Peptides against a protein of PDB entry 4M9S. Designs and how they scored, part 43

Target 1, 135 residues: chain A of PDB entry 4M9S
Amino acid sequence: SRGLVGVECITPYSYKSLAMALQRCVEVLSDEDRSALAFAVVMPPGVDIPVKLWSCVIPVDICSNEEEQLDDEVADRLKRLSKRGALLSGKRMPVLTFKIDHIIHMFLKHVVDAQTIANGISILEQRLLEIGNNN

## One batch from the design tools (peptide; made by RFdiffusion4, then SolubleMPNN)

Design b1_p14_8_s4 (from b1_p14_8, 9 letters changed)
Fold by OpenDDE base, seed 4:
Structure b1_p14_8_s4 (fold): chain B 135 residues (1-135), chain A 14 residues (1-14)
Amino acid sequence: as target 1 above (135 residues)
Amino acid sequence: MPKFNFLPEVLYDF
């Protein structure tokens, strides 16, 4: 799906209608997918982000600490979000990436709990530092 | 667990 690229809320009414639709989309998600969506708020909108970076913030309970399994599980969650209401946009070439559109991101900033956002940012920053130190 | 707080502006179409 092309996502919500180019969508603009020109009135508060338009925003409310879109927000209601998005709320319904969120409500029908599984707990796991809804959690993944919540933490998508910490990503910059409009940017194709590699799965590896998504894996820094998306909470996954994996039996194995294998990085490949983590990326696969994260990718599966993001793929499901991409299929459900175009909450994300996936790209396979040149590498598997996902993008959150500005409107979805704006919605999430309004509805995701402030503590969740703060936690997600903290986790992302920590893991990015770890990646940076290993390079 | 992440939490969503849907505000009245999101819940209602005025």
Scores: peptide ipSAE 0.306, ipTM 0.753, DockQ to the pose 0.410
Fold by OpenDDE base, seed 1:
Structure b1_p14_8_s4 (fold): chain B 135 residues (1-135), chain A 14 residues (1-14)
Amino acid sequence: as target 1 above (135 residues)
Amino acid sequence: MPKFNFLPEVLYDF
């Protein structure tokens, strides 16, 4: 029996309260973690996404272009976000993945600037193409 | 820098 992921029917009131709570959560983040959270909007909700794919969209200022260092820094940011309530959910096995829930994703779609979303999608698409061309 | 545009009704409560 495939467990019915109960569609929590959020009432408008529950949504407003949740939005307020989420706004507060966003405000207390560091600039780097807040940036990472913003770009989480480009990921499909409810899917365990490997850190490698997150690294395609999360901006990291690293002195070295070493891929391992990029993934480590991205993972650290995502780990911090996963410790901040329901912002992200992390899994360590079989590989390190992070998931954004539908509710959080819906929130981000409403509050992240449209240009930021468009840029994130463009960056993700570009980097996915680059990965595909290198295989 | 990514920008957040929070809903006015949410901002009013803060």
Scores: peptide ipSAE 0.306, ipTM 0.749, DockQ to the pose 0.345
Fold by OpenDDE base, seed 5:
Structure b1_p14_8_s4 (fold): chain B 135 residues (1-135), chain A 14 residues (1-14)
Amino acid sequence: as target 1 above (135 residues)
Amino acid sequence: MPKFNFLPEVLYDF
């Protein structure tokens, strides 16, 4: 079954308006939050993704080797992004998850550098394999 | 470091 690549057609006007709004939003982000937003492009849109999986692709420098600190820092970044409206949606129950909307994901696919996307996918795949092999 | 490439059409609106 060839999955119908749903042609997400944003009207040229809607796309231009969204692009302008998002560019302004991206420009006012910290370097840290902007980095997190860029790597959000590797996640499937419309899916509630646990913070632990986000932590596989969001770059964080931690002083402790504790996984809990990593997840907390990633969660803080995603929470800040979720306050910017359509960027991300957070859900606290039953577990803490974040979701990227289809329209934002489509925008990111167009504006995030191809090498950045490729790197993010590679990192995610590697981390998922490591998690799968350690279980 | 991740990079954003915005379309020139968007950049000219600022």
Scores: peptide ipSAE 0.307, ipTM 0.748, DockQ to the pose 0.351
Fold by OpenDDE base, seed 3:
Parts: structure tokens; C-alpha cells; sequence
Structure b1_p14_8_s4 (fold): chain B 135 residues (1-135), chain A 14 residues (1-14)
């Protein structure tokens, strides 16, 4: 995985080329994967985040009420994103986590609709409170 | 469904 780690935008030209490449990557995604990527903007960049926390914000239509199936479906979406233009970085050991790079996160903050971002933050906050009260 | 608003300067090249 050639991480975008170390890509410094030194010139406006470099920035424009990177933005164009990222836009193309987003456009070729499925609707489901593109939706998952949009909500990745609410996560802090550069942090290895467990799938359990990703499942709080990524919308998944599942017929089963089993929590394990939700995490598996979320993980599959995140895995697909990690294979597309290094949009995410996955780590399997010791626990399955995914990380959004600072450059990708910065791009998403500029292109994802403000209402989508606000909704994602509200959903994450609500789910975190629920988890905290059940522990 | 989430909406993307790409910058005009990027879209102009496509």
C-alpha cells in the first residue's frame, strides 16, 4: 500500500493533480462504498480505529439484528476502500483497524456536503454515548 | 445519501 504518507503539497499544481486523482477514485466507487467514504470524514485522521467504531457511522442495510454481521459488512466496505487509491489503511493485527490519512481527510472535508458531515458527527456522538452507558 | 461537492477548478478539466 503506497500510503500518501509523505506527499507534501509543495505546489498548487501538485495539489490540483492530487485532487483530480482523488475525485476520479470517488467517482468510480459503488454507491455503497462512496457513502462509506463520505462518512469517514467524521473520524480523526492518522488514528487506527477499530471496526466497532466505524460501524457507528457507516450506514449498512442488514436484515439481521446480529452485531457480528454488522461489523463484518462494515469491514468488507472498508477493505474495498483500502484497495482503491489508498483511501484507507487497514491493519489486521492485533485487532482489525482502519485509518484515514491526513491528505484524504483534508480532501473529504472540502468535498463532502456540510449537512452530511454534521449528520455523521451527530450519529457518532449518539452511538458513543450509548456504548458508554452500556459499559 | 451523502453528497459530494467537487471544486469547479477540478471539474473543469473533465
Amino acid sequence: as target 1 above (135 residues)
Amino acid sequence: MPKFNFLPEVLYDF
Scores: peptide ipSAE 0.304, ipTM 0.749, DockQ to the pose 0.371

## One batch from the design tools (peptide; made by RFdiffusion4, then SolubleMPNN)

Design b1_p15_1_s1 (from b1_p15_1, 5 letters changed)
Fold by OpenDDE base, seed 4:
Structure b1_p15_1_s1 (fold): chain B 135 residues (1-135), chain A 15 residues (1-15)
Amino acid sequence: as target 1 above (135 residues)
Amino acid sequence: VKLPSPSEIKFFFPK
């Protein structure tokens, strides 16, 4: 498992103050959105990631097993997260992508359960391998 | 491999 290289970032805010603000933000999320945010930690920060790749790690409970519905549900969750400030940045063109900020990523690495991170990385690697083999 | 349910996700915030 290639561990995500920790990137140090400089913020104009104290880490403590930012962490407290982010904690409050996380606490008011729905369980579904909070889980999506947790697994965002497995993505490389500062990179525009297509929704299809996000769908590899975002847990969803959908009535249909159709991949299209999965991507739509994931996109909706990520859109909600992107509306909550610096958590995620979304781009619609040319392809719908979302990017996790370095500061948010660093925060998540600190507060998300280690087992969750490990599981997310493992699942991402597995699903990427499957996508690569099918393509 | 299955992802845990949303209720199983744990956050550990600094005290």
Scores: peptide ipSAE 0.286, ipTM 0.823, DockQ to the pose 0.611
Fold by OpenDDE base, seed 5:
Structure b1_p15_1_s1 (fold): chain B 135 residues (1-135), chain A 15 residues (1-15)
Amino acid sequence: as target 1 above (135 residues)
Amino acid sequence: VKLPSPSEIKFFFPK
């Protein structure tokens, strides 16, 4: 099979300066928020993704099996990330969604461990399939 | 299907 073609992005910022700034942002995150950011790399950049789909790849420990609690916890993490500059962009209307921009996505592809990325993609695919089959 | 723990997630920042 042919490999995926990466998305290119034009930025007015130097890559080195951006990388240093983003590294500082990542280092000050909590472990759980940092993990959420890492798995954001599996989402397509520039697309408003509903929280339900984010919950497929964001690791969360909940006390209840209620799906509502899972989505709420995921949303809280994504909201915190959205407050850290350009890491994520949240939209409340018409539905709650979050988007990763091309620049941040490109950065994450370079710094997140390759095995983590592969695992995240696999998990997303499996959970999306399950959702589709249960409809 | 289980996600890795936070301690298992690694970042390799460019120098």
Scores: peptide ipSAE 0.287, ipTM 0.824, DockQ to the pose 0.601
Fold by OpenDDE base, seed 1:
Structure b1_p15_1_s1 (fold): chain B 135 residues (1-135), chain A 15 residues (1-15)
Amino acid sequence: as target 1 above (135 residues)
Amino acid sequence: VKLPSPSEIKFFFPK
């Protein structure tokens, strides 16, 4: 068991109904936003995560290799996801953060490809070590 | 380890 540990919860809604609604929501996303959502599964649920840490796992294909541009692009994707129902919750103050809810996290654990999850966890661990060594 | 491209991301929804 590698990566960050999260807590699952019991939903007051039927999983079937929620899953159907979330499936439709996922299907209408762009490929890039859907990819961002997939890798959100590696984050601990219920925790306000800074954009800098999100940028460790969100796949971005941009013209510039500047870190500032990377963070901005990641933030834009997360903002779009936060506007799609309860996929993410954004917080501007005191620092820009995004949080994945336990319900959404539980859903993603069931529907995201296992290899994607494994890869995301490995990349997150690697990037966190690199950040820690540079600070 | 390399992250997959957007087109390689797969979702398997319940039936």
Scores: peptide ipSAE 0.288, ipTM 0.824, DockQ to the pose 0.599
Fold by OpenDDE base, seed 2:
Structure b1_p15_1_s1 (fold): chain B 135 residues (1-135), chain A 15 residues (1-15)
Amino acid sequence: as target 1 above (135 residues)
Amino acid sequence: VKLPSPSEIKFFFPK
């Protein structure tokens, strides 16, 4: 897997200040929400991504065999993340989407375990292929 | 393909 490449962003905040603030935000998350945030790194920054695609990489311990229920659970997690700092930005209209900003994405690339990132990318690629084969 | 459990996901924050 080659992964997705994002554009770096210039910020008025020092990296140290950003890192400290974001670290605190991450530390207070639940395990489930923190896990969701980790895998957000595999998404291209600055793009409104439909929940369906998020559901491909957000780990859910308990899920039904219905895609709608999976999407709802994923959406709830992403909604919580969107209410913490600038971790994610959600849009309900016209379609429910979530976006990771360049700054947050850049932060995650530095702090999320490299193997986790690699695994997430591989999972996303595989599941996208499966979706493509089913359509 | 199986995703890792939350406990297996690691963050390494700068000092």
Scores: peptide ipSAE 0.286, ipTM 0.822, DockQ to the pose 0.625

Design b1_p15_1_s2 (from b1_p15_1, 5 letters changed)
Fold by OpenDDE base, seed 4:
Structure b1_p15_1_s2 (fold): chain B 135 residues (1-135), chain A 15 residues (1-15)
Amino acid sequence: as target 1 above (135 residues)
Amino acid sequence: VTLPKPSEIKFNFPK
């Protein structure tokens, strides 16, 4: 399985203090939003990623089988996360995209279960392959 | 391909 490259970042806040704050933020999320955040670790940090690609790794328990509705549900989750400070940065134009910050990504790599990360990477690779073959 | 359910996602925070 392919791993993610380690990231280093500079922040005006100590990692300990930021980690504590982020932990609290994660704890108050719904199960759905928390799971979305967890799998955000699979995305490359600092890159504007379109919702369609996010939908490859964001778990949805109850939704329509239509891809468009899936993307809408994923977008709603990511929008909520983007309103939680530095977790995600959203852009509406020209295409709806979300970006995970380096520091958040580094935090997630530390706290998300290793098996979850590995599974997410594997699933992303598989779904990207499927998308590539179908296009 | 299926992802784990949200309830199955685990975070390992320091104690």
Scores: peptide ipSAE 0.397, ipTM 0.855, DockQ to the pose 0.569
Fold by OpenDDE base, seed 1:
Structure b1_p15_1_s2 (fold): chain B 135 residues (1-135), chain A 15 residues (1-15)
Amino acid sequence: as target 1 above (135 residues)
Amino acid sequence: VTLPKPSEIKFNFPK
């Protein structure tokens, strides 16, 4: 079986495995939020990442090309994920950041499609270079 | 490289 083996949790819903609980959580997400979660796997776990960097890998279909709107939409998605099974941890101070825990990250590494992971890494690398060139 | 559309994202859960 793929996923988090050996991690058990006690819930009122009788989830014996954290992996089972997380799977159910993922299944009820919208397509957009599920996509955001999938690409969260490319971020280093345990690190507070600013929204600007998250926006490099989170797919957003917006009418406007305004960067501000992009960041806001990404932030909203990440906020929703943070409210669902603590998939992410948000921090407002000193700067708005989101963090993926090691446990969630490990789960995603096992269940996210390999091609998605590869694509996400490639896109992140490219966009980080672009940001760096503008600094 | 282009990111897949949300509908194209796939998860491989254990059966």
Scores: peptide ipSAE 0.388, ipTM 0.855, DockQ to the pose 0.723
Fold by OpenDDE base, seed 5:
Structure b1_p15_1_s2 (fold): chain B 135 residues (1-135), chain A 15 residues (1-15)
Amino acid sequence: as target 1 above (135 residues)
Amino acid sequence: VTLPKPSEIKFNFPK
């Protein structure tokens, strides 16, 4: 089965100008926010993803006794990213979710290191399995 | 599987 060659999204923006603008945006981010943005590439574009699932791939250092703070910390990072143009879109109702747009996702697929993407996918798959088995 | 540190995450921007 030939894997469907990913549909190239046609953007109304020139790729070069968009890439330059996004590069500048990424460079001014903190290390923590930049890491969160990198791992956003593992999420399907155009889908409202709940914070709980984002917490599976966003790297956060928390004390073992503060697991309840994980989702809050992740949400804060995603909120900051949502304030940076079209990087992410947040939705508060009915539940807090974040969505990555197709254009940004396409950009990230081209600029995020392949090993980082592979690692993020593996981690997401493992943690989803764990959640599914505990439920 | 452990997430990489922020310093280990690399971006390859067009030159």
Scores: peptide ipSAE 0.395, ipTM 0.856, DockQ to the pose 0.607
Fold by OpenDDE base, seed 3:
Structure b1_p15_1_s2 (fold): chain B 135 residues (1-135), chain A 15 residues (1-15)
Amino acid sequence: as target 1 above (135 residues)
Amino acid sequence: VTLPKPSEIKFNFPK
């Protein structure tokens, strides 16, 4: 199995090997799933994040304005990522959440384009503010 | 700000 669960970067050699494995995983993703993975970098690592918050940063092209459809599409993408080399870890109960591991997050911080990261952070901040004002 | 299109997302992998 090519799962990355339990991988530790103890030596420079180990780190390089992990980076190469992750690069291969990213390269075989669809454009849509790869984009979703890129924006996962804006989430705090090691935290179970509900799908509603993921939907703030995952780029989804939907035909409907229904929020429920947005969450479903986002969840599907995140689920696919969770099945690819443990890029994410998902929990269905009690609440559907996804978590990015520290190692994966560290990798993404080094390889995702800086402008993409900046845009993702800005959008997340804006949408979180809007959610907060509506509660 | 708006999110880039999927085709515009770039990864810079180390060589």
Scores: peptide ipSAE 0.394, ipTM 0.857, DockQ to the pose 0.616

Design b1_p15_1_s3 (from b1_p15_1, 5 letters changed)
Fold by OpenDDE base, seed 3:
Structure b1_p15_1_s3 (fold): chain B 135 residues (1-135), chain A 15 residues (1-15)
Amino acid sequence: as target 1 above (135 residues)
Amino acid sequence: VTLPAPSEIKFNFPK
C-alpha cells in the first residue's frame, strides 16, 4: 500500500518490515536500474520532476550523440522503477514527470553510499548551472 | 566529478 502524503496511514508494516521489503526490491533490480534509483536520492521528495532534470543525474553508459535519445533512455529507466511498487511515481500529462515519495527518499538517504550522494549532488549542481547559463 | 559505474555503487542496508 502506498503511503498517502498527509494522511496518517495505519500500516501493518513495522519500520523494520518496510526496510526489509525495500531492500529486497533494490536487490532484484538490474545494475542500471539500481544505479538510477541510487541517484534518485538527490531529487527533492514529493515533487514532480521533468525527465530533463532527471537526465542530469541518471547515469547512462551508452549514450547516442542525440540529446533526445538521452531523455528517452532515462525515461525508460524511470518507467521501470515506477513499476516496482512505490519506488517512483510517473505522470504523463501534462508533461512527463517522475516523483520520489518521502518514505522512499528517506530510505535511500540511509542506505545509499555517502560518496555516491555527494557526487550526485555535485553533478546536479554543475549541470543545472550549465542549463541556466544557456537560457 | 563523474558518476560511478553501476558496479561501484554501494548500498548499506541495516542488519
Scores: peptide ipSAE 0.372, ipTM 0.847, DockQ to the pose 0.589
Fold by OpenDDE base, seed 2:
Structure b1_p15_1_s3 (fold): chain B 135 residues (1-135), chain A 15 residues (1-15)
Amino acid sequence: as target 1 above (135 residues)
Amino acid sequence: VTLPAPSEIKFNFPK
């Protein structure tokens, strides 16, 4: 995979204290929500990303092939994450989008397993190509 | 290519 273009940011918070706080937040998540958070690392930080694109990388078990059901399940997970500190921020209008914070993104890049990140990027690229080919 | 199951997702937190 090609990876992500990194962005540096400055924070008044020490990385250690932030990491500890975020670790506690992550530990109280369900397995499903935690996995969603992990794969959020493959998204560019500071960008409002439509749920459709999130659905390309968020692992979801669906009973139907309906894209809307997939998006709804993904949205529910992301909504839960958006209620946890600065993990994600949601925007309902005009289109439902979610954004990962720069600081959170940097945190995730350090704590999410490298293979998970690589896999997520590869899956995103593949699914984006599929979407592009169908358009 | 498939995504790992939620139980397979690993975080390596600093000590």
Scores: peptide ipSAE 0.375, ipTM 0.846, DockQ to the pose 0.624
Fold by OpenDDE base, seed 5:
Structure b1_p15_1_s3 (fold): chain B 135 residues (1-135), chain A 15 residues (1-15)
Amino acid sequence: as target 1 above (135 residues)
Amino acid sequence: VTLPAPSEIKFNFPK
């Protein structure tokens, strides 16, 4: 069904304007926040995703922090991104979740390096499998 | 599989 192709279509005008605005936003991010934004592309758009799942793809140094501290660090990064326009939308109730908008997701698919996207998907799949096996 | 360092993340913006 052609339905999925249509949802991912942006008009050339909208894309150009969005790209110009978002490029500036990305350039002023810290390295850590910029990396978090890049890997947000692997999440399905329009879905409220729990922080635990975000932590599967957000780069955090795990050598010095316990698991609970890692989730807090990820949450802080996502919160900062949510305060920068329409990059992410956060919900605190009933559970802390973050969602990437369809428009932002489409933008990221076009500008994030293909190898980065591929790596992010691979890592997400691997870590989800590990979580599933440990339940 | 390991995530790349933040400095290795590349964005290709339209020109």
Scores: peptide ipSAE 0.374, ipTM 0.846, DockQ to the pose 0.618
Fold by OpenDDE base, seed 1:
Structure b1_p15_1_s3 (fold): chain B 135 residues (1-135), chain A 15 residues (1-15)
Amino acid sequence: as target 1 above (135 residues)
Amino acid sequence: VTLPAPSEIKFNFPK
């Protein structure tokens, strides 16, 4: 069995078995959904994050630059992730949000490429500043 | 800063 070195989680399942299950879930994702999952690591775990903020880091290819269309496409990707291995959890009310669990986040932190994480954090910071300045 | 293309995303799973 395979496991992550130096990380442990409290669960009814062994960490090694959980990690193997998560790896399998990641491997069967489409390239686009897998990319979205990778960048989910930049979000704080255990927090309900509005779709608008997710759209800052989730890579999507849209024809229009309209924010509404961007949010819809991002939401669709996040919804798919929520249906596979509970990678994310979504709430529709009062505002559409998605949350990454601590266990999933911990897994991603160790398996997502370090450069991807660094880039994601950088672009998130930049785009958050832009959003803040426009309000 | 730009995000990598989906094909460039890399996961490093333990053996």
Scores: peptide ipSAE 0.370, ipTM 0.846, DockQ to the pose 0.670

Design b1_p15_1_s4 (from b1_p15_1, 5 letters changed)
Fold by OpenDDE base, seed 2:
Structure b1_p15_1_s4 (fold): chain B 135 residues (1-135), chain A 15 residues (1-15)
Amino acid sequence: as target 1 above (135 residues)
Amino acid sequence: VTLPPPSEIKFNFPK
């Protein structure tokens, strides 16, 4: 599976300062929210991604098989992340989407375990194929 | 492929 090509961006923040700030942000997250953040790295940065696609990689344990419940739980996690320092940006209209910033994405690529990233990409690809097959 | 539990997700922050 191929990973997404990252784009470098110019930031007024020093990497050290950014890393320290983001580390603190990550450390105060719940395990579930932190996990969601980790797998956000598999999404292309700067793109408004529908919650349905996020649900392909965000690990959620739900009792019901209803897709709406999955999306709701995923959305709640992403909403919490969006309230943190520039981790995600949510948009409600026209459809509920979330976007990972380029800077945050670059950070995550460096700090999230490589195997986690690889697994996330593989799972995303697999689930997208399943969606495609079920059209 | 299955995702690891949240407790096993690792972040490697620079020191």
Scores: peptide ipSAE 0.382, ipTM 0.858, DockQ to the pose 0.607
Fold by OpenDDE base, seed 5:
Structure b1_p15_1_s4 (fold): chain B 135 residues (1-135), chain A 15 residues (1-15)
Amino acid sequence: as target 1 above (135 residues)
Amino acid sequence: VTLPPPSEIKFNFPK
């Protein structure tokens, strides 16, 4: 099992100063947005991911079981995160996608609880398999 | 596997 050689992202910022700034950003988030950010760590960095795939790992409590409402709520959370500097980058065309930057992803890998990361990966894998089997 | 509630999400920042 060749471990993914994590591409070390070189940042012009000192790691310590960046970590402190990011910590402050995380602390001022709502519980819901902070949870969404935590699970963003399971996505590959530098890739434009459609909202449908984000909805597999972003925890959302919706009143109805309609898939459209789930995607809309997830999109709203990701949009809020994208307005907080370099946390996420959104693209509206041709399809609504969000991307996590390499620097932010590296930070999250170090600060998000290991059990949370493991759970997020497991859930993503399970839901992707379900989507794949229903096609 | 179920996602934990938002209140249980833990961040371990460098001290």
Scores: peptide ipSAE 0.381, ipTM 0.859, DockQ to the pose 0.604
Fold by OpenDDE base, seed 4:
Structure b1_p15_1_s4 (fold): chain B 135 residues (1-135), chain A 15 residues (1-15)
Amino acid sequence: as target 1 above (135 residues)
Amino acid sequence: VTLPPPSEIKFNFPK
């Protein structure tokens, strides 16, 4: 597995200051929202990603038997994260998408456990293959 | 491969 490669960027904020602020932000999240944020690291930064693809890596404890309900739950989590400033950016039209910024992605790449990142990438690749084979 | 429960997700912040 090649995995997804993040891109570093220049920011007007010092990394140390931003990291501390982001740490505080992460610490006040619910376990579910924090988990969703962690796995956002496997997505390419700066790209508007459809919710269906996010659902490949966002863990949901209470699963519905319908894919639509799963996507709705994932969307709700991502929406909450998008309200936390620079964490995510959401767009409703033309398709519901969310984007992780380069700076947030860079932060997550450094603080999320390496095994979690590896697992997320593997799961994303696996589920993308399944989607590709079913369509 | 399965994802760990949300409570088990680990963040390694610098000290």
Scores: peptide ipSAE 0.380, ipTM 0.858, DockQ to the pose 0.616
Fold by OpenDDE base, seed 1:
Structure b1_p15_1_s4 (fold): chain B 135 residues (1-135), chain A 15 residues (1-15)
Amino acid sequence: as target 1 above (135 residues)
Amino acid sequence: VTLPPPSEIKFNFPK
């Protein structure tokens, strides 16, 4: 499997090289996976985020309105992104989570459309509030 | 607020 290797940037040169590699990686993604990656920017970097919270911002078209199916589909997309190397890191235990690294997050903040970021944040806030009210 | 369809997601890469 051909993917990016997660390397910390220690020089301006390494950052530029990584950015170029990431751009190429983004360009070859499917529309669905690229969309999922874009909205990953709204999550805090370096934090293991449960799939349920990812499902608040990852756009998925599913036949059923069941939360379980939504989470499964979101998880599949995030898994595919993780297989590209440094885009996301998945953890199965104790709970299935995904994490965006600081370097990737910083890259996305610079390249994802500002309106997309703003919309994603707003939607996340709204849906988190709804989840909180149901607990 | 609604999310745009995947086909409308835009990336602005530096030149």
Scores: peptide ipSAE 0.382, ipTM 0.860, DockQ to the pose 0.621

